Peptides against a protein of PDB entry 4GMN. Designs and how they scored, part 16

Target 1, 375 residues: chain A of PDB entry 4GMN
Amino acid sequence: RYANITLLALVTLASIGTDFQETLVKGNQGSRESPISAADEEWNGFDDADGDAMDVDQKSSSGEDQEEDYEEIDVKEDDEDDDDDSITSEMQADMERVVGADGTDDGDLEDLPTLRELIQTAVPQLIRLSNLPIDSDESLTIQSHALSALNNISWTISCLEFANGENANIHNAWYPTAKKIWRKTILPILEADSADLKLATQVTSLAWAVARVLHGETPTDGNPHRKFISLYHSSKQQAGGNSNSIEEPEDPFQGLGVKCIGVVGSLAHDPAPIEVNREVGVFLVTLLRQSNNVPPAEIVEALNQLFDIYGDEELACDKEVFWKDGFLKHLEEFLPKMRTLTKGIDKRTQPELRTRADEALLNLGRFVQYKKKHA

## One batch from the design tools (peptide; aimed at target 1 N151 W208 F253)

Design b1_p12_2 (made by RFdiffusion4)
Pose (drawn by RFdiffusion4):
Parts: sequence; C-alpha cells; structure tokens
Structure b1_p12_2 (pose): chain A 285 residues (1-30, 108-237, 251-375), chain P 12 residues (1-12)
Amino acid sequence: RYANITLLALVTLASIGTDFQETLVKGNQGDLEDLPTLRELIQTAVPQLIRLSNLPIDSDESLTIQSHALSALNNISWTISCLEFANGENANIHNAWYPTAKKIWRKTILPILEADSADLKLATQVTSLAWAVARVLHGETPTDGNPHRKFISLYHSSKQDPFQGLGVKCIGVVGSLAHDPAPIEVNREVGVFLVTLLRQSNNVPPAEIVEALNQLFDIYGDEELACDKEVFWKDGFLKHLEEFLPKMRTLTKGIDKRTQPELRTRADEALLNLGRFVQYKKKHA
Amino acid sequence: LDIPPPPPNFSP
C-alpha cells in the first residue's frame, strides 16, 4: 500500500489544492456550504497535513512524506490567498481559514524554522508556504521566534523564471507580516531590510526589486498607521525612495520586453507606483 | 495605488 496508500493521497490532495483555483475563476464567469470542496479541504484535509508535516523524519521515506505534506499545504494556502480579503471581501471564507492559517504557521512553519539546518529544497518549501499564509495574516501573523529575522537571514545566505527565486519569497513573506498591526519594531526591521535592498540595489535581481517596491507600497501607504510616522518618517525612508527613482528607471528599461514580457510590464507598474508614491507622502508631514 | 498580485506559486 505504501507507494499507493500514502504518497498518492498527498499528491492528489495537493492537486485538489491546485485545481480549486480554477473553480474560483470559472465560478466568476457565471458555512462554506456553497464551497464543499473548500470546506472539506480546510476542515478535514488540512488538519491531517499539519500532523504529517510535524512528525519525524526519522527516515528518508518520511522525509518524502513531510515534503509532500508541505506541497499540499502550500498549494491550498496559495490558492486561498488568491482571494480578495481586503475590506469586507469574502468574509465567510476568511473566518473559515484564518484560525487554520494561524495553526499552520505555529504548528508547521515555526518548528521547522526552529532547526536552521540544513536543506535548501526544504528551506524553499517552508518559505513558499509561510509566504502564502502571511498574505492572509497581514501582521496579525504570529510574532514568536521573531521569524522575520530568520527569513531575512535566509535571503542573504541563499545568496551564493525570475519570480520563482527563493529571494523573492523571502521579500514577500517578511513584507506581508510587517503590515499593520504588527509590532512596531518588527516593522522597523523588515522596513529597514526592504529599503536597504534599494540602497544596495546594485546587485539585487530585478524581480526582487519589484517585490520589495510592492511590499513597501503595501505597508506604508496609510498615514493613520503608527508605522508610517514611527518608521517611515522617523527613519526618513522617503529620501532613499526619492534617490532610488532614477536608479529604478534604468533597470526597468534594462529589461527586454521581448525576453521576457511579464517582468518588464510588472516593473513598469512598480516605477509608476514608485513615482505616485513619492508624491503622496511628499504631501504629508 | 494599484498593486498587482504576485505570480502563482505552486509545487508539484
């Protein structure tokens, strides 16, 4: 039963995680009672995947179970994070998911992040999941082992298709958990790292630049948030952004529209937003 | 600001 009984179940649950995304798209061209597939995925499929993700690992075979269990958690968490939850949007699904997303973080992402060593493949898997979960949690994400510091160190150390880079994942997840209402110091560190990436943009891959700019816009674009005054202004983030604007223009034009288009058009939107961003705050003490 | 969503991130 081994090859069929366990691995097949996980790969299939992960595929179900992937393909539910098509239900969301096709459903639009036309208490999760209306979404039983999603209901079953959260209430039933996910608790067993958290369990499997936890357990050793005593042997290589269970090394594969963990990996596959992480693949399914990743696909589900990603698909779910493809929903709009800003404002009151999709509130039914948000309440069904949010506590579970907290569990995945505490019981899965965090213990694995506790033992630094040693894998790159696995380090890549956990960051991808943590990024998916934190896109929903938005600074409500737990701040326990100071995980942002670990993902930050993971970025620099793993320095030795542009948007699949692990570095992009480190920027996204640390950037997502530093939104309000996070600890103001956690926000200061993450914001400093994201801005330092620009000051030293001399060697940062263009995709990681685009993600850093999107994460910053996403965090410091509301003057009512304590971190806009407590960090953005207190540390003068505005100067680096004004200084980076010329540097951002040349790197964008350095991208071959024809080889490859997406990064180019995405970077164009970031510079566009970067310019608009430098104006809005320039107007606010 | 119009912030586009990130590209998909899936695993096999």

Design b1_p12_2_s1 (made by RFdiffusion4, then SolubleMPNN; from b1_p12_2, 5 letters changed)
Fold by OpenDDE base, seed 4:
Structure b1_p12_2_s1 (fold): chain B 375 residues (1-375), chain A 12 residues (1-12)
Amino acid sequence: as target 1 above (375 residues)
Amino acid sequence: FNIPPPPPDLLP
């Protein structure tokens, strides 16, 4: 009796998340963004604002050869005992708990009472229900419905514009909750290493929705990018062996591979650690090199993620990863392969995939030209 | 977790 009421409540919350998304999409009828394709921002490049390059006169100061005789300071090796005061991740989490109790203005959602109740009341219960011990088919069903509700809410919020300080009240209310979903729901399920591809797909979809808001500020605990890269590879190995076709999703962009790419791409944005960015960038560029064995939708997603991660030359990852690891060469060498791949997609049977591949091909050409101008 | 090594031309 209680389980049926809980299931009905979870289905209702999942519906509310979808109905809210449909309402936002219907309200925003000016932008044809499909709820899955925040990747449809045509990379317009930076407009060449004619910034008058002030000729900084290189005044050649011919400073003289002072041969200062640096005396060999015999620095004694004092064996200072490295007390590895490794601030334990637990102490850092307790410090975040103490510092996060200071007045971060709980994003004022007075004007958005339904969204406030979803974030403040419903989501904490959904997190709790997604973390129940799985001891029965009933508990597994509850987890799946809780994950579906979290997914729909998180996707809906991830479709809001947060750039330029837009929706800042929603962002501020969601951000701590998104981190909590990550730490309390996503990571524990990824660590449980379940052979359940349905559960893996649900968690990866939720992880992508959360990471689309948190980007490089997503908690790095337990190297989540490596978990999703491993899940990507494991999913490809299973698809080759057992003819128990989990029906490939009718939509190529709903595949577990695309979702894994979307997660790791989102995790690699600034201010992500440079090594996280590098590992993801190398993974994405490796997919392009292996494109003959990769679904076209995954190539489209990998390209869009590469444009978003490395589009800004002011970011540390541009110098320390993109240029240092020679990514431009791989992108340039991939252009003729992408043209062949895109032309191979039948416009009649896969019109969306063909459109998104034509756009990604156009953006790849622009991006390579841009990077060559700024080399 | 097993990350495949980068291809030799993507090594730093």
Scores: peptide ipSAE 0.018, ipTM 0.617, DockQ to the pose 0.025
OpenDDE base, seeds 1, 2, 3, 5: peptide ipSAE 0.016, 0.018, 0.016, 0.010; ipTM 0.605, 0.618, 0.629, 0.557

Design b1_p12_2_s2 (made by RFdiffusion4, then SolubleMPNN; from b1_p12_2, 5 letters changed)
Fold by OpenDDE base, seed 3:
Structure b1_p12_2_s2 (fold): chain B 375 residues (1-375), chain A 12 residues (1-12)
Amino acid sequence: as target 1 above (375 residues)
Amino acid sequence: FNIPPPPPVLLP
């Protein structure tokens, strides 16, 4: 009875996190219908489709309109009057304030009551629930749902712009909480001697969401980047050995390998210790060198992370890692391989993966050209 | 995870 009420409350908190994200994506993406998974699904990441595309001068090539007649599946929504509309309206109003807040108001979270209660009231309870002793299947279920709710909330907050002092009130409220999630939820689970790949995937998704806000300010206690690099390698060894098909997620970008790359990339940003940056940068460049045995989605993610980490020439990592360790040569040598890899992706069967690979290939060409001018 | 030590990442 208490378990079922706790589970329902955790599902509702996960749903609330997703609905906030959907509203934020609909507000930011004036044109990309990427179907975010249903409210009951754990949001495992977003399509970085709108982020670091180096400004593509669209030369208009007239491609012929093939009208593929998608049959409208007339899903009769049975109008069950679910009283959930009230929560969604307050959440929408909070997201509209966040998107419309030209970051001039040093406003406390007083004007964002839903987001305030999520950060200040819900998240501390979710951290507590994720740290309960695992002594039953019920406690495992509670931990999983608490991780899903933390994941969805953390991902939603990670979609907010914090550059140039934007959303500084939200950043300031979230930052200590994000560090608490890292230290109290993520690190203890990563240090636990569990062979559970589901739990590893959940904690890695949450770690990515948290690290996308904290970047190089993520707590370095126990060298977490090495734990995620090691998790990456362990996930590949398990997939090769036992015909217990971890059902590869239908989405190539939902894989544990992609999530591990996203976490370690985010951890390597300035002001990360130069040794952490070097170990991650060398890991990412090594994936590109070994690309014949690496899934295309992981190559796309590894490229994006390399662009973000080394895009700024004023950062210490540019001189002390990128140039000193000769990364430019490896990126240049990878360009023809990336062209072959991208052309090998079928646009009909994997349209998203092909689009993101075409973009990453374009950005790689631009990035190499940029670095050659600044050499 | 008895996460084996990461294989020595070959420096480029």
Scores: peptide ipSAE 0.020, ipTM 0.659, DockQ to the pose 0.026
OpenDDE base, seeds 1, 2, 4, 5: peptide ipSAE 0.019, 0.019, 0.021, 0.018; ipTM 0.656, 0.646, 0.656, 0.650; seed 4 fails the geometry check

Design b1_p12_2_s3 (made by RFdiffusion4, then SolubleMPNN; from b1_p12_2, 6 letters changed)
Fold by OpenDDE base, seed 5:
Structure b1_p12_2_s3 (fold): chain B 375 residues (1-375), chain A 12 residues (1-12)
Amino acid sequence: as target 1 above (375 residues)
Amino acid sequence: FNIPRPPPVLLP
């Protein structure tokens, strides 16, 4: 009875985290529909005037009309009035405030009651539940759901803009809590060295969400970047050995390898120690060099992390790692391989992977040009 | 220079 109530509450907190993210995505899409006034810049089309009209007499073969009788499957819309609107409405109202608020610098969450209760009340309980001794299948289930709820909340918060002092109140409230999740939930699970790939995937997803806010200020205790690099390599060894490995997630971006890359990339941002940055940067560049044996989604994420880490020339890691370790040459040499990789992705079967690979290829070209200009 | 990336998907 208490277990079922706890599980229901954990599922509800995980769903709450999901709905909150959907509202963020919708809010960010609505702000981009400012009508680009059609400035009629007459792109004077290239007058390739050579109209040699080759009259290719394609004989119309009359294919017979097979009338395939499409039976209209009358899909009864069962209007299940999902009364879930009430919790989503308070969160939607908090999200509309977050998206619409010119960030007033007061670290107060008074105007964001749902987010305040998530950070101040729910997350401390989720941290407690994720740290229960695993002595039963019930305690393992509770840990898994507590990690899912922490993941969803942490991901949602990590989708807020915190650059230039935006959402500073939320950042200031979340930052100490994020460090607490890292020290109390993530590190103990990583130190337990569990062979459970499901648990490893959950904790790595949570670690990525937390590290997307903390960046190089993520606690360096026990060299977590090396643990995630080791986990990356271990996951590849297991996938290559047993045909009974966990079904690769249908979404190639939900793979443990992608999540490991996302974590270590986030950990390597300024003000990370230069040696942490170097170890991660070398790992990421090594993936690009070995790209023939690396899933395309991991290459996309590794590129994106390299762009985020080394995108600013004023950072110490630009001079001390990027230029010193000759990363530009490796990125330039990878550009033709990335074109081949991206062209090898079928747009019909993997449209998202293809889109993200096309974007990463475009960004790689721009990044290489940027770095060559600032050399 | 970078094109903004979509957010990662949540765990179910």
Scores: peptide ipSAE 0.034, ipTM 0.774, DockQ to the pose 0.682
OpenDDE base, seeds 1, 2, 3, 4: peptide ipSAE 0.031, 0.033, 0.023, 0.031; ipTM 0.772, 0.775, 0.723, 0.771

Design b1_p12_2_s4 (made by RFdiffusion4, then SolubleMPNN; from b1_p12_2, 6 letters changed)
Fold by OpenDDE base, seed 4:
Structure b1_p12_2_s4 (fold): chain B 375 residues (1-375), chain A 12 residues (1-12)
Amino acid sequence: as target 1 above (375 residues)
Amino acid sequence: FSIPAPPPVLLP
């Protein structure tokens, strides 16, 4: 009885997450006409205007060199499990402020209470249900449905614009919850190292949705980028052996390989540690070099991630990775291969893949020209 | 199913 009610609730939450995503996608289809900017506009990188560089005016008072022999106080990490329940009060205060702002779009205000209940009430329960001990087929079913609901909610939120202070209340509400999903749901399942490719695909999809909001601020504990790179390689080894069991998703962009690339790309954004950025960047560039053995959808995703990661020349990763490790040469050498790959995609059978490959090819040409001017 | 250590990413 309880399990059937729980399953019905999980299916309902997963449906609400999907219905909300469809609503946002229909709303944003008016704005995501990324203008196919006229062929003559100079691509100047990605202006991430959200560099609110808190100018921490560290007045470097030149205090003198006293070499005080600081005894290594063995600070016992008392793992005080600070159940920092404190975040609930600020999130409430910011949400109450938005209900009072005379923002002209009456539509977003009606859906905001539902989104609040999803983040504050539903997601904590979904995290708990995703972490249940697997002792039965019923517990496995509950976990799968909880992950599906978390995925749909997280994907929906990741489709919101957060640039330029847009949806800042939702971002602020989601950010700690997204970190909690990462630490309490994603990492434990990745560490359990399950041979279940269905579970791996669900967790990787969720991880991508979460990492699309957290970017380089995603918790680096246990080197999750390496786990997803390993999962990528493992997925390729299995596809080569048993032709019988994994129906390749009808949508080439729903493949586990694409999802792994999307996760690691998102994890490599500033302010990610330069070594994490390097390992991911080298992985992505290696896929381009090996493109003859890589699905076209994964190449498209790897290119998009490389553009997003290295689109800003002011970022430390541009100097310390892109230029230092010679990525421009590899992108330039890949350009004729990308033209061949894109032309090889049948517009009739794979129209979306062809469109996204034509866009990625255009962007690759622009990106290479941009980087050559800024060399 | 130990996620094998990623093959050494061939530095370009």
Scores: peptide ipSAE 0.020, ipTM 0.652, DockQ to the pose 0.026
OpenDDE base, seeds 1, 2, 3, 5: peptide ipSAE 0.017, 0.017, 0.020, 0.017; ipTM 0.649, 0.641, 0.651, 0.659

Design b1_p12_3 (made by RFdiffusion4)
Pose (drawn by RFdiffusion4):
Structure b1_p12_3 (pose): chain A 285 residues (1-30, 108-237, 251-375), chain P 12 residues (1-12)
Amino acid sequence: RYANITLLALVTLASIGTDFQETLVKGNQGDLEDLPTLRELIQTAVPQLIRLSNLPIDSDESLTIQSHALSALNNISWTISCLEFANGENANIHNAWYPTAKKIWRKTILPILEADSADLKLATQVTSLAWAVARVLHGETPTDGNPHRKFISLYHSSKQDPFQGLGVKCIGVVGSLAHDPAPIEVNREVGVFLVTLLRQSNNVPPAEIVEALNQLFDIYGDEELACDKEVFWKDGFLKHLEEFLPKMRTLTKGIDKRTQPELRTRADEALLNLGRFVQYKKKHA
Amino acid sequence: SRRPPAADNFSS
């Protein structure tokens, strides 16, 4: 039963996690009662995956169960985070997911992050999941073990397809949990790290530059948020952004449109947004 | 609005 009974179930649940994304796309070309697959994934499939993700690990075989359990959590969390939840969008699905997303964080991502050592493969798996969960949680994400510090240290230390880099994952998840209404100091640290990435953009992979710019635009683009005055202005983030604008233009043109297109067109949008961003705030004390 | 992701985050 082993090879069939356990591993097969997880790989399939993870594939179900992946393919539900196509239901969302195809459904558009035409209390989760209307989405039983999603309903069952959240209420039934996910609780068992959190359990499996937790348990030792006493043996290598259970080292594989944990990995596969993390793969399914990852695919589901990612697919769900592909939904628009800004404003009142998709509110039914948001309420069904948000508490569970908090549990995945507390019960799965956090204990694993507690024991620093040792894996890169596993460190990559948790960050991917944490990034998916934090894209929904948006600073409502728990601030307990000061996880942003750990993901920040994971970025620099793991320094030794451009968008699949672990570093991109570290930027995205730390950036996502630093949105309002996060602790203003947690925001200050994450914002400082994201800006420092630009000041020292001399050696940062272009994809990590694009993600850092998108995360900053996503965080400090609202003057009503305490962190816009308390951090963006108090620490003068504006100067580094104005200084980075020329540096950003050359690196963008340094990207071969023909090899490969996506990063180039994505980076073009970031400089475009970077320019517009430097203007909007320039207009605000 | 929410920005779309630049790439997929899937695993096997």

Design b1_p12_3_s1 (made by RFdiffusion4, then SolubleMPNN; from b1_p12_3, 7 letters changed)
Fold by OpenDDE base, seed 4:
Structure b1_p12_3_s1 (fold): chain B 375 residues (1-375), chain A 12 residues (1-12)
Amino acid sequence: as target 1 above (375 residues)
Amino acid sequence: MQRKPLASLTSS
């Protein structure tokens, strides 16, 4: 009885997350009917203007060298999981302000209270349900539905614009919750190293949605980028052996390989450690070099991630990884292969894949020209 | 260029 109520609640939360995305997409489509002729924009990089350099006033007090052999006090970090569920009253007030972009001062848009309850009330319960011990088919079903609900909520939020201070209130409310999802849901499932490709696909989808907001500020504990790279390779080895229909999702962009690329690409953004960025960058460039054996959708995603990671020349990763590791040469050598790949996609059978490949090919040409100008 | 993100929603 309780399980059926829980399942119904989880299905309802997953539906609300989907319906909320449809509403946001419809709202944003009403504003974007200006056909920006995408033809003539030179790629100028990403001007992230809001480099509010937190002046960490490192007062380097040059205190003297006393090598006092302080014994390793094994400070038992009592992981007092201070579940400081202290939703500051300020976070609550800020969510009320964001939906008013259409200049109508009716601050009572019913949609913000719903988002608030999703983040503050539903997500903490979904995290708990995703971490239940799997002791039955019922607990596995509950976990799967909890992950689906978390996925839909996280994807919906990740589709909001957060650049230039847009939706800052939603960002600020979501950011700590996104870190909690990462630490309490995503990492434990990844560490369990389950051979369940369905669970791996669900957690990787959720991880991508979360990492699209957190970027390089995603917790680096346990090198999650390596776990997703490993999962990518493992998924390819399994697909080659068993002719058993893991029904390749009808949508080529819903594949586990695409999701792994999306996660690791997002994790590699500034301020990610340069070595994390390097490992991801090398992985992505290696996919392009091996493109004859890589699905076209994964190539499209890998290119898109490379453009986002290395689009800004002011970032440390541009000098320390992109130029130092010679990525421009690999991208330039890939241009003719990408043209062939894109032309090989049938517009009738795979119209979306073709459109995305045509876009990625255009952007690859622009990106290579940009990087050659800024060399 | 604002790429439309490929949202991975689960159907209910």
Scores: peptide ipSAE 0.043, ipTM 0.829, DockQ to the pose 0.570
OpenDDE base, seeds 1, 2, 3, 5: peptide ipSAE 0.043, 0.043, 0.035, 0.042; ipTM 0.828, 0.831, 0.793, 0.824; seeds 2, 3 fail the geometry check

Design b1_p12_3_s2 (made by RFdiffusion4, then SolubleMPNN; from b1_p12_3, 6 letters changed)
Fold by OpenDDE base, seed 5:
Structure b1_p12_3_s2 (fold): chain B 375 residues (1-375), chain A 12 residues (1-12)
Amino acid sequence: as target 1 above (375 residues)
Amino acid sequence: MQRPPLAPVTSS
């Protein structure tokens, strides 16, 4: 009875975290006429001036006019108003305030009551539940649901803009809580070294969400970047041996490999220790060199992380790692491989993966050009 | 935007 109530509460908190994310995505899509990736706004190094639209000379093959009279199937869009009444009016109002805050209005967390309760009341309980001794299938189930709820909440918050002091109130409330999740939930689970790939995937997803806000300010105690690199390699060894399909996630970007790359990339951002940055940068560049044996989604993520880590020339990691370790050469040598990889992705069967690979290829070309101008 | 790796909400 108590277990079922706890599980229901954890599922509800995980749902709330998802529903907030969906609302943020819908709100941001309404304001962004163009899907400029959040990376494209800050990256003033891409002079958009050379809009050499590759004239794909679509040779007009004059194929003959077979007027096949395709009957207009009047697909009544049954607007099934799936009134997904799951979003409370209070949650909706909180999300509208967060998304619609184009202004530097220091809206207190007092104006975000649901988000405040999630951060200040729910998350501390989820941290407690994720740290229960695993002595039963019930305790394992509770941990899994607590991690799921923490993941969804953390991902939602990590999709807020915090640049230029935007959402500073939310950032200031979340930051100490994110560090607490890291130290109290993520690190203990990573240190337990469990062979449970499901648990490893959950904690890695949570770690990525947390690290997307903390960046290089993520606690470096116990070298967590090395644990995630080790987990990446271990996951590849297991996938090659056991045809026990962990159901490859339908979304190629939901894979444990992508999550490991996302975590370690985020951990390597400024102000990360140069040693951490170097180890991660070498890992990412090594994936590009070994790209023939790396899933395309992991290559896309590794490229994005390399752009984010080394995009700013004023950062110490640019001089001390990027230039010193000769990363530009590896990126330039990878450019023709990336073109081949991207062209090998079927647009019909994997449209999202193809789009993200086309973007990453474009950004790789631009990034290499930028770094050559500042050499 | 890459969809964040949300944990599946296990609908009971």
Scores: peptide ipSAE 0.026, ipTM 0.738, DockQ to the pose 0.184
OpenDDE base, seeds 1, 2, 3, 4: peptide ipSAE 0.024, 0.025, 0.024, 0.024; ipTM 0.748, 0.754, 0.731, 0.725

Design b1_p12_3_s3 (made by RFdiffusion4, then SolubleMPNN; from b1_p12_3, 6 letters changed)
Fold by OpenDDE base, seed 4:
Structure b1_p12_3_s3 (fold): chain B 375 residues (1-375), chain A 12 residues (1-12)
Amino acid sequence: as target 1 above (375 residues)
Amino acid sequence: SMRPPLAPLTAS
């Protein structure tokens, strides 16, 4: 009985997270119909928007690990069907407010009560459920659904704009929770070294969503970038042996390899330690050098990550890694290979992959030209 | 503005 209710609630939370993302995408599509007329803009780097680095006073709250005795939520068996549609509708209304708000309200999540309850009440329970001892097929199912819900929520939040202080209230509410997901859910599952590629794909998807918000401020405990690089290599070794069992996701960008690249790329952003940045940068550049054996979607992701990590010349990683380790030469040598790779993608069978490869090729040409001008 | 990577929606 309790397990069926828990599974229903987890399916509902995963659906809410999906519908919330669809609402975000629909809201953002209205603003993104700005025509792709920027063909002639020189890559100027990332514009230094005046970094009013909010001195977030590091009040080192030594959070004593109070073992929060998570009381059993006595889920009352009240009419389950009507509550699901209500929560989804309220969350959509909160999302419409987020998309419609000119990002000037430094206010608490008072105006976003559903998002507040999702972050403060639901996500902590999902973290608990994702960490249950796996002793049955039922506990494995609960973990999978909890990871699914956390993934959908985290991805949706990671699609919000947080640049220039936009959505700062949501960022500030999410940031500690994102760190909790990382430490309590992602790291323990990665450390368990499970041969379950489904679980590895779920946790890596979640890790990417979380790392897209935390960037270089993602907890460095246990060198997670090396774990994801190891997982990338392990996944390639397994795929080479068992051609029959891993249904390659119909979407090339849903592959575990792409997700691993997305995670480690996000982890390598400033203020990541230069050693972490270097190891990730070398990994990404090595994929480009080995491009004949790398799926095109992984190459596209690796390029995008390299542009995001090394697009700013004022960052320590530009001098200490990009220039010092000679990455420009590898990018220049890859440019003709990328042209060949992109042209080899059939626009009729893989239109999205081709579009993203054409964009990445264009950006690679611009990025190489930019770095040559600033050498 | 780089297109955000397509979020892997786990379809339930």
Scores: peptide ipSAE 0.027, ipTM 0.766, DockQ to the pose 0.574
OpenDDE base, seeds 1, 2, 3, 5: peptide ipSAE 0.025, 0.026, 0.025, 0.026; ipTM 0.747, 0.762, 0.757, 0.763

